# Peptides against a protein of PDB entry 3S8F: the designs that were tried, part 241

Target 1, 157 residues: chain A of PDB entry 3S8F
Amino acid sequence: VLTLFVAVPSLMTAFTVAASLEFAGRLRGGRGLFGWIRALPWDNPAFVAPVLGLLGFIPGGAGGIVNASFTLDYVVHNTAWVPGHFHLQVASLVTLTAMGSLYWLLPNLTGKPISDAQRRLGLAVVWLWFLGMMIMAVGLHWAGLLNVPRRAYIAQV
Target 2, 166 residues: chain B of PDB entry 3S8F
Amino acid sequence: DEHKAHKAILAYEKGWLAFSLAMLFVFIALIAYTLATHTAGVIPAGKLERVDPTTVRQEGPWADPAQAVVQTGPNQYTVYVLAFAFGYQPNPIEVPQGAEIVFKITSPDVIHGFHVEGTNINVEVLPGEVSTVRYTFKRPGEYRIICNQYCGLGHQNMFGTIVVKE

## One batch from the design tools (peptide; made by RFdiffusion4, then SolubleMPNN)

Design b2_p24_2_s4 (from b2_p24_2, 11 letters changed)
Fold by OpenDDE base, seed 2:
Structure b2_p24_2_s4 (fold): chain B 157 residues (1-157), chain C 166 residues (1-166), chain A 24 residues (1-24)
Amino acid sequence: as target 1 above (157 residues)
Amino acid sequence: as target 2 above (166 residues)
Amino acid sequence: SLLDHVREALAAVAAGLAALLAAA
């Protein structure tokens, strides 16, 4: 119940971020219902990283509601589902946001801009991280639904 | 111009806020629907029962593993199980096929898990509290009990066995 | 029962959300 209650402000915050992204995209020349997305700076790892983190956070947030549901939690509790949820929330959102922050912070602190090669490498790292994390998260959630336990090295499934 | 920009931002925020509320409603509705139409494998539990973890090994129904399986009625049994560092007692647990089994599980030391492979039995076991789970084994054979709550250095090797006899 | 309370709470949340949607 408490989790569901705090879900409201959290969703409001998340979608205000989305609103900010839409506004930014439209300021950059994007038009139409989805054209603003393409107009966002997808060539900047400092932008891409936290956005991908937010995308991973969406299913993770839904999973949080599941984990907080009494009857549904019985199905998923202490199964591989739980670490799957964590990897979306922590290893995706938090980690990617941290990565993005570094891509912004380090050039500002050192006074040296990142090279084009470093930028491209950063984009590759962020996208590959996201892809790998999504694969792992889907696998863990799937395994969890099949009653694979967490904190166990073997399962009969 | 800046004021115009702020007004535009507010318009987008209102739209996304409406969308967010709609999505939240959908999620809650789906959960409510699931609760209304499905049990989600919930196993009926008894009333909250407390025990003293410091004496549970010495006295009471958990003290003697040879007496852990108690027939309570026709084709009905209660099994008093201890989850401890690092194993289960009794081990193995022997029960008849098709019998209604009520597991009464507690711990004398730390929090453990009681996850029975091949079943939907999956509960945490807290010292001082009795976990109650009811299950009927339809198929004979061996069912492994796994601890899915970290409980110390031997956690990964903490296994038990339920033997279901024909 | 706890399950009943959960169902009731979910219903209340759903009702509240519906009201918010109607007001939006």
Scores: peptide ipSAE 0.011, ipTM 0.704, DockQ to the pose 0.053
Fold by OpenDDE base, seed 1:
Structure b2_p24_2_s4 (fold): chain B 157 residues (1-157), chain C 166 residues (1-166), chain A 24 residues (1-24)
Amino acid sequence: as target 1 above (157 residues)
Amino acid sequence: as target 2 above (166 residues)
Amino acid sequence: SLLDHVREALAAVAAGLAALLAAA
């Protein structure tokens, strides 16, 4: 139980980022409980990518708490659950953040803005990546709960 | 302008920090709920038991696979299992249906896994330590043992069998 | 069982995500 307090700094950081997003959305004219979300720059892949990464990181973080729990880890340890967790954390947040950073960095380094076609393509890539990652992650977590072992090509289920 | 912006940001941060703290306690509460309502499937870890991995093959209860299954009481058995590169011994492990089985599992070489299909038996096996798992097989048949921890080039082929007799 | 409930929850989340994406 005490180990779970390790999650406190991470949660604080995550929700501070969320606070910043809300503030930014409201500065952009968003109003109401959810209107600020719509006001965020969803037309920019440099923005969308890391935000989608954050969304994937939420269930991943919850899973981290499960994995760190003595009794619950007994159920999920060394099953397909664990790769599911990793893909949310690394292949979602880290990878999407890197992708988003690239969409910002390259135009700035070259001094050339991305074309509208490149922008649209970037959005498609980021959204499709996120969708694929979520499908795979759900599948892996589900398989883990069905006692599918990790690092094995065979399963009873 | 900077002061106003700073105050606004702090207000949002305070709200979200409070939410984050609340969510943390929700997660803890969920764990507590799970422990309170679903304990039957959880096998508590036993006392840490150590062995010398360099001699475990030559002496002690793991040395002879023919003597690995020991009856310790009425309808109670202890099975001394070695997980090694790349297999298990004894193999097969033969136990009676309905008996309480205590598996004592260790490794003479590297870390392995001990995952029994169709059961909740799933432990890592560390050289120098003894993993203890208690289980009662209610259904007769064959149960496959799978290594779910990478242990070398032959890891993918590392399987064992538990035969539960009527 | 608890595991069954968790599986159902995961399925619901997946379905919800799919619905949101379809609506977007």
Scores: peptide ipSAE 0.012, ipTM 0.746, DockQ to the pose 0.054
Fold by OpenDDE base, seed 3:
Structure b2_p24_2_s4 (fold): chain B 157 residues (1-157), chain C 166 residues (1-166), chain A 24 residues (1-24)
Amino acid sequence: as target 1 above (157 residues)
Amino acid sequence: as target 2 above (166 residues)
Amino acid sequence: SLLDHVREALAAVAAGLAALLAAA
């Protein structure tokens, strides 16, 4: 029971981030319930990367609750489910945030803006990375539910 | 300007807080549903049983692989299994079909995994502790034991076999 | 039962979050 209360600060952080995104989108001219999303700077890989990371973190966070649940952990522990969780948390959120940070940091450190070609390439990289991670994560979670073991190269399934 | 922005953010936060609360309920409801509908395969933790990993190979029920399978009752067996670097003992483990098998698994060296394919048997094996798993094999044949906890250079080759006889 | 405990936990979480919202 107490473990579930750990989610409260995390949710508070999450809604604060979401509120910040909504505010930013509305400040950029977005209106309505969803119009603010479209107004966000989706042409900037430094923005897109961490946002995609956050999107991947949502199902990963849900999986974290599952992994922390005693009864459910018995089902998923040491199966491909766990690597699936890791790839959502580390390989998506952390990695994409790092990528996004680089797209901001390098131009600022060098004093040179990225070219349009570099920007487009950056967008392609982060979107493809996210897509690949989502495909792999779904596959790993699915395999985990089918009792495919982690840290093994062979399975009956 | 800053004050206006702050008020706007607070309004958004209230909405997202409500959403977060709703999602929390959804997640917990899904967990509850899963537990309510899929509890049959869950093996609860047993009593903590400790052994000395430094002597488990020399004395006690794990010492002789030929004596590892013990009939404890009609159609009931206890199997004392060692997971070690890098294999299982005994190997193969021979048990009859339809019998209730209690696996008592421990390790003399490092942490290993005990994952039996085709079953819901999946436990970590800790030196100094005995893992207890109860299972009844309904189908005859061979069941592969896989180590799913990294245990060293030979981890990937650490396999065992359970042979279920008709 | 487990479900009863989950329901109780949900109620507790809801109450706690409601209190936080009211305090904000």
Scores: peptide ipSAE 0.000, ipTM 0.732, DockQ to the pose 0.038
Fold by OpenDDE base, seed 5:
Structure b2_p24_2_s4 (fold): chain B 157 residues (1-157), chain C 166 residues (1-166), chain A 24 residues (1-24)
Amino acid sequence: as target 1 above (157 residues)
Amino acid sequence: as target 2 above (166 residues)
Amino acid sequence: SLLDHVREALAAVAAGLAALLAAA
């Protein structure tokens, strides 16, 4: 019940953020239905990280609604599906947001801008993290649907 | 200029909020559709039943593993199962193929899991509560019971077996 | 089945994300 209460404002917030991103992209010269996306600062790890986190959060959020559904939860509860959900929410969104925040915070705290090499490394780290997390999450969700239990080292499949 | 920017932001926000609402309805519709069309084989939640975990080992239907399997009809059985640290009783659980089995599972100590491989039986077992699960084994053989709820140091070794006889 | 559709959807999402990574 509580999850459903949180779901509505979370969705509203998510799409409000998307609105802000669209506005920013259009201010940066992006036009058309999707052109504003390309215009966003994809060369900045402080931007890319939290955005990738948000992208990972979408299926995680949908999964949250599934988990909150009594009948649907019966299918996935205490299976590998649940860790998959957690990794999308915590290890993707929260972690990537934290990582992205550091790419902004540390230069500001030290007063020293990041070098181009550090920027490129940051981008690589964030994208690789996202890729790995998506692979893991998809695998865990898939395993969960195959009735692989969580909190167990063995499985039928 | 600030006013212009504000108006532009509001326009995009309105659009995305509308999209948000649309997506919300889509999600609700998908859940509703799933519940309406794909609930076959789902074991419904049973009526809440309470027991005293401090006496369940001494008296009542869970007290004697040798009498845990009770025939309640021509092709129907009730099995009283205890999940405890760290195992299940009776173990093995012997039931006939094709019979409707009603598992009544409880715990004398802490929360455990009751996950039967090869089936959709997957419930948490709470001390003081009785979990009721109905299932019919169509194939003979051995089915492993796995504890999928952390219950202590021996959790990873907590297994049981259901033997389905022809 | 429902599970098959969900698996297919998960695969599609994974492929889409991979494509986004490749395009970025």
Scores: peptide ipSAE 0.008, ipTM 0.711, DockQ to the pose 0.054

Design b2_p24_3_s1 (from b2_p24_3, 13 letters changed)
Fold by OpenDDE base, seed 5:
Structure b2_p24_3_s1 (fold): chain B 157 residues (1-157), chain C 166 residues (1-166), chain A 24 residues (1-24)
Amino acid sequence: as target 1 above (157 residues)
Amino acid sequence: as target 2 above (166 residues)
Amino acid sequence: LLPLLLLIYNSSIDAILEMMLNTL
């Protein structure tokens, strides 16, 4: 119940962010149902990182509802599913947002803009991080569904 | 300009609200389907039953491991299991193949896990509370019990065995 | 009123999940 309670403000935030992104994309010349996505500043790691974090948070949020459901929790509780959920929420959304924030914060703190090389490296880092996190999360969720236990170094599977 | 922006954003918010709500239900449905079809299964919840953890080792059905397996019917047994730091009793747990087994699991000390490999048995064991799980072993052999709740220094080595006899 | 609505919302989601699990 408490987790589901927190889900409401989170969804509201997600709606607002998505709406803002669409509006911004359209202002940047994006057209059509999906053209606004292409118009967003995908060349900026400070933008890309938190957006990728948000994408990872969507299935994580759904998983939160699963974990909070008394019925469904009997299936996934104390399995590798739970660490999978954590890594989507913390190691994806929170961490990528933090990483993205650094690409904005550090230039402002130092007074020096990031170089093009640093920008490209930043993009590579956040995309690789996201990819790795998705692989890990999918693997952990899959293992959880196969009843691999949490907090154990041995499993039947 | 600000007013125009607000109106535009509001329109997008309405659209994304509808989309997000729809996607929420889609994800719920997809997850429910996946869990129902690709998991070890759901463990049914038992009734809340309490026990005194300070005396459970000395008196009652958990006190004697030799008397832990009780036949309650022609093909039905109740097994009284203790999860403790760091092991299970009785160990091994011996039950016949094809019988309906009711596990009554509790702890005299701290919270433990009771996860039986090859089965859908996976419960937390709380001191003062009795966990009840029903299962029928269809295949004979050995099934390992794993503690999947951190319980101290010996947690990683806390194992038990269920032996299913033909 | 808002807390009550949120509780109803949460309970409804749980009920839907349970129903879906039982029917699938």
Scores: peptide ipSAE 0.014, ipTM 0.714, DockQ to the pose 0.036
Fold by OpenDDE base, seed 1:
Structure b2_p24_3_s1 (fold): chain B 157 residues (1-157), chain C 166 residues (1-166), chain A 24 residues (1-24)
Amino acid sequence: as target 1 above (157 residues)
Amino acid sequence: as target 2 above (166 residues)
Amino acid sequence: LLPLLLLIYNSSIDAILEMMLNTL
C-alpha cells in the first residue's frame, strides 16, 4: 500500500496540468467538453512537444503501478518491459519537454522569432519523435510480456 | 460574475474527478492483461536466507557441484546453484521431468541474474542472499539460463543450462 | 481532498490486485 503512495504526487501533477490545459484552451475560445483541446496552440512546437510527452507519460505511469506491484514485478522485472517503461517516462516526457523548452527558450534569448520553416520543422520533429517512441515502447512492453530478458542479446520466444 | 465562475470551476473539477475514476478501470485492465498473458502466474519465493559469499564456495551446500542436486522427498529436489562471473554451477543442472524443483541460488562475487528461458523463472541473485524459486518442468529438454543483470565484462556471455530428463 | 482521493485510489488498486492474485 505504501509503495503505491508514490504515485500520488505524480497523479496530482498530471491532473493539475490537464486542468491548466483546459483552462488555457477555454481562454482561447474553446467550448464544450472537448472543444478546448482544439483551441490549444497545436501550431507551436514549444507547446506540442511537452503535451505529447504527457500523453506518453500516461501509459508509462500506469505501467509504473504494475512495476511497483510486489507480485507483478516478479513477472516483468529485468525483461524488456522495464526499458519500455523507462522510455515512456524519460525519453518521451522528459525529452519532449526539454525539446519544447528549447523552442521557447532560444527565440526568447535571441530576441528573434523562429521562422515558419523552422516552426514546421519543429512540429515534424516532435511528432516523429513521439511516434517513434510509442512504437518502440509498445514493442518493448510486448517483448517483455513474451519474457524477453533485459540486457541480453538473445532470447527464446 | 463570481457565482458563474465558481460554478464553472466546480464543473471542471467534477469532470476531472470522473476522469480520474475512469483511469482506475484502465489500470485494472492493464493489470488483468498482464496477468492473462502470463498463465504460469507468480512463482512462489522462499523465506529470506543469508549466506556468507566469501565462504560459500568452500563449505556448505554450494561447495560441491556434484552434490548440488539434493532429493528432499518423493519427486522433490533442491538444487543449490551458484551464479558467478561468468557462469553457473552446476552446469548443466540435471533434474527429472515432473519433479518439484526448489532452486536455491546465490552468488560468491557480484549481483547476477537468473533467467530461465521457456519458464517464468527470473530472479536477481545477490551475494549474501539466497534466492529461492520453486518450479516444475513439464517438458523435457534443455533450458538456457541467461544472466539479465550486468555483472561485468563477460556478462553478455554468461549462460547456463538446465537439462530436464524424462 | 484530491490527495486523499488519490490515496484511496492507489489503495484500491492494490487491494484489487491482491484479490486477483489470490484467485489465480
Scores: peptide ipSAE 0.005, ipTM 0.742, DockQ to the pose 0.037
Fold by OpenDDE base, seed 2:
Structure b2_p24_3_s1 (fold): chain B 157 residues (1-157), chain C 166 residues (1-166), chain A 24 residues (1-24)
Amino acid sequence: as target 1 above (157 residues)
Amino acid sequence: as target 2 above (166 residues)
Amino acid sequence: LLPLLLLIYNSSIDAILEMMLNTL
């Protein structure tokens, strides 16, 4: 019940962020339905990281609703589904947001901008991290639906 | 300037709300898929039932493993199971094929899991609380019980067995 | 209104699933 009440403000926040991104993209010269996406600063790891985190948070948030559903939670509880959910929420959103924050914060604190090499490396790290997390999360959710238990080293299914 | 920006952002919210609605349908479809692919056999019969974990081993229906399987009617049984560090009792649990089994599971010590492989029986077992699960085994054989809630150093070796007899 | 709709939705899912579990 509580989760569902919280879900609405969370969705509003998510869509507000998305709207802000669209606005920013359009301010940067993006046009059309999707052109604003391309106009966003995808060359900046401080931007890319948290955005990828948000993308990972979408299925994670949906999973939160599933986990909050009484009967559906019965199906997924203490299965591999649960760590899959956490990896989307924590290891994707929170971690990528932290990474992005550091890419902004450290240069500002030190007064030294990141080099082009560091920027490119940062982009590679963030994208690879996201890819790995998505693969793992999908696998864990799938395994969970197949009734693979959490916190067990063996499974017959 | 900030006010103008905020007002402009509102113009895009309608589109994103529409997208949100579309995604909602996707999620509904996923839920439907989940429901369709999971065949039950387990009826969640969870009732608010409490026991004293400090005395559950000494008195009551969980005290004697030899008396744990109780026939309550024709082809109906109640099984009183203890999950403890680190195992289950009785072990094995012997029940007839095709019988309706009501598992009453509790713990005398810490939180455990009760996951029966080959079934959708999967519940947490809390000290002081009785977990109730109803299930009918359609196939004879051995079903392994595993603990899927960390309960200590021996957690990974905490197993039980349900033997379903013809 | 939306939270209420979500609650109704969740309750409906619960009811359907419970029905399914009882019939299997």
Scores: peptide ipSAE 0.012, ipTM 0.726, DockQ to the pose 0.032
Fold by OpenDDE base, seed 4:
Structure b2_p24_3_s1 (fold): chain B 157 residues (1-157), chain C 166 residues (1-166), chain A 24 residues (1-24)
Amino acid sequence: as target 1 above (157 residues)
Amino acid sequence: as target 2 above (166 residues)
Amino acid sequence: LLPLLLLIYNSSIDAILEMMLNTL
């Protein structure tokens, strides 16, 4: 029960971030229920990377409820499910946020803007990273549900 | 204006709260469905039991591997298992098919895993604690025990065997 | 109030899922 309290601040943060994105999109001219999404700066890898991280974090957060449950954790603990969860939480959100931060920080520190080629390459990198991470995470969660053990090189399903 | 921005964000937050709650229900439903269809459920665990890891090899039910399998009733057995660096005792564990087996697992050294392939038996083994798992093997044969908790240099080679006899 | 409601919500879900798993 106490462990589940950790989910509360996380959910509140998610709501606030989502609200901030909607507000920003509407300030950029987005209209309607979904038009604000298109108005966001999808041409900037410094923006795209952390947003993709957030998208991966949503199912990861749902998995966090499972991992925090006493009875459900018994099913998934020390299976491939756990690495799957970590790759959504750390290798997706944290890593993509770090990547996005670098795309902003380095040009500012050096005083040199990124070239158009570098920008396009950056976009390709973060999208490919996200795609690969989603495939891997789904695979790991699936394998975990099939009782593939964590930290073992052999498994019989 | 920061105040206006705050109020606007707060309004959007209410909408996203509602949406997030709806999506949460969807995700929980999907998780429940997935777990129900792709897992074998949960094996009942015993109560928390403590043991002294420094003496568990010397005295008590774990001390003699030859006496590790104890018949407690008709078609009921208790198996006292040690997980240690780097193996299991007894090895192999021999039990009858169709019998109710209560595994009492502990460690004399570090944290280990006890994952039995072909079953839903999967527990961590902590020094000073006894893990209790109840299971009935319906099929005869050999079941491999895998350590799925990193326990040192020999972790990857730490295996045991349960032999289920007809 | 919101944190409390979320706690109740999560705990209820856990209980329901536990019930489901116990019947499998």
Scores: peptide ipSAE 0.015, ipTM 0.737, DockQ to the pose 0.037

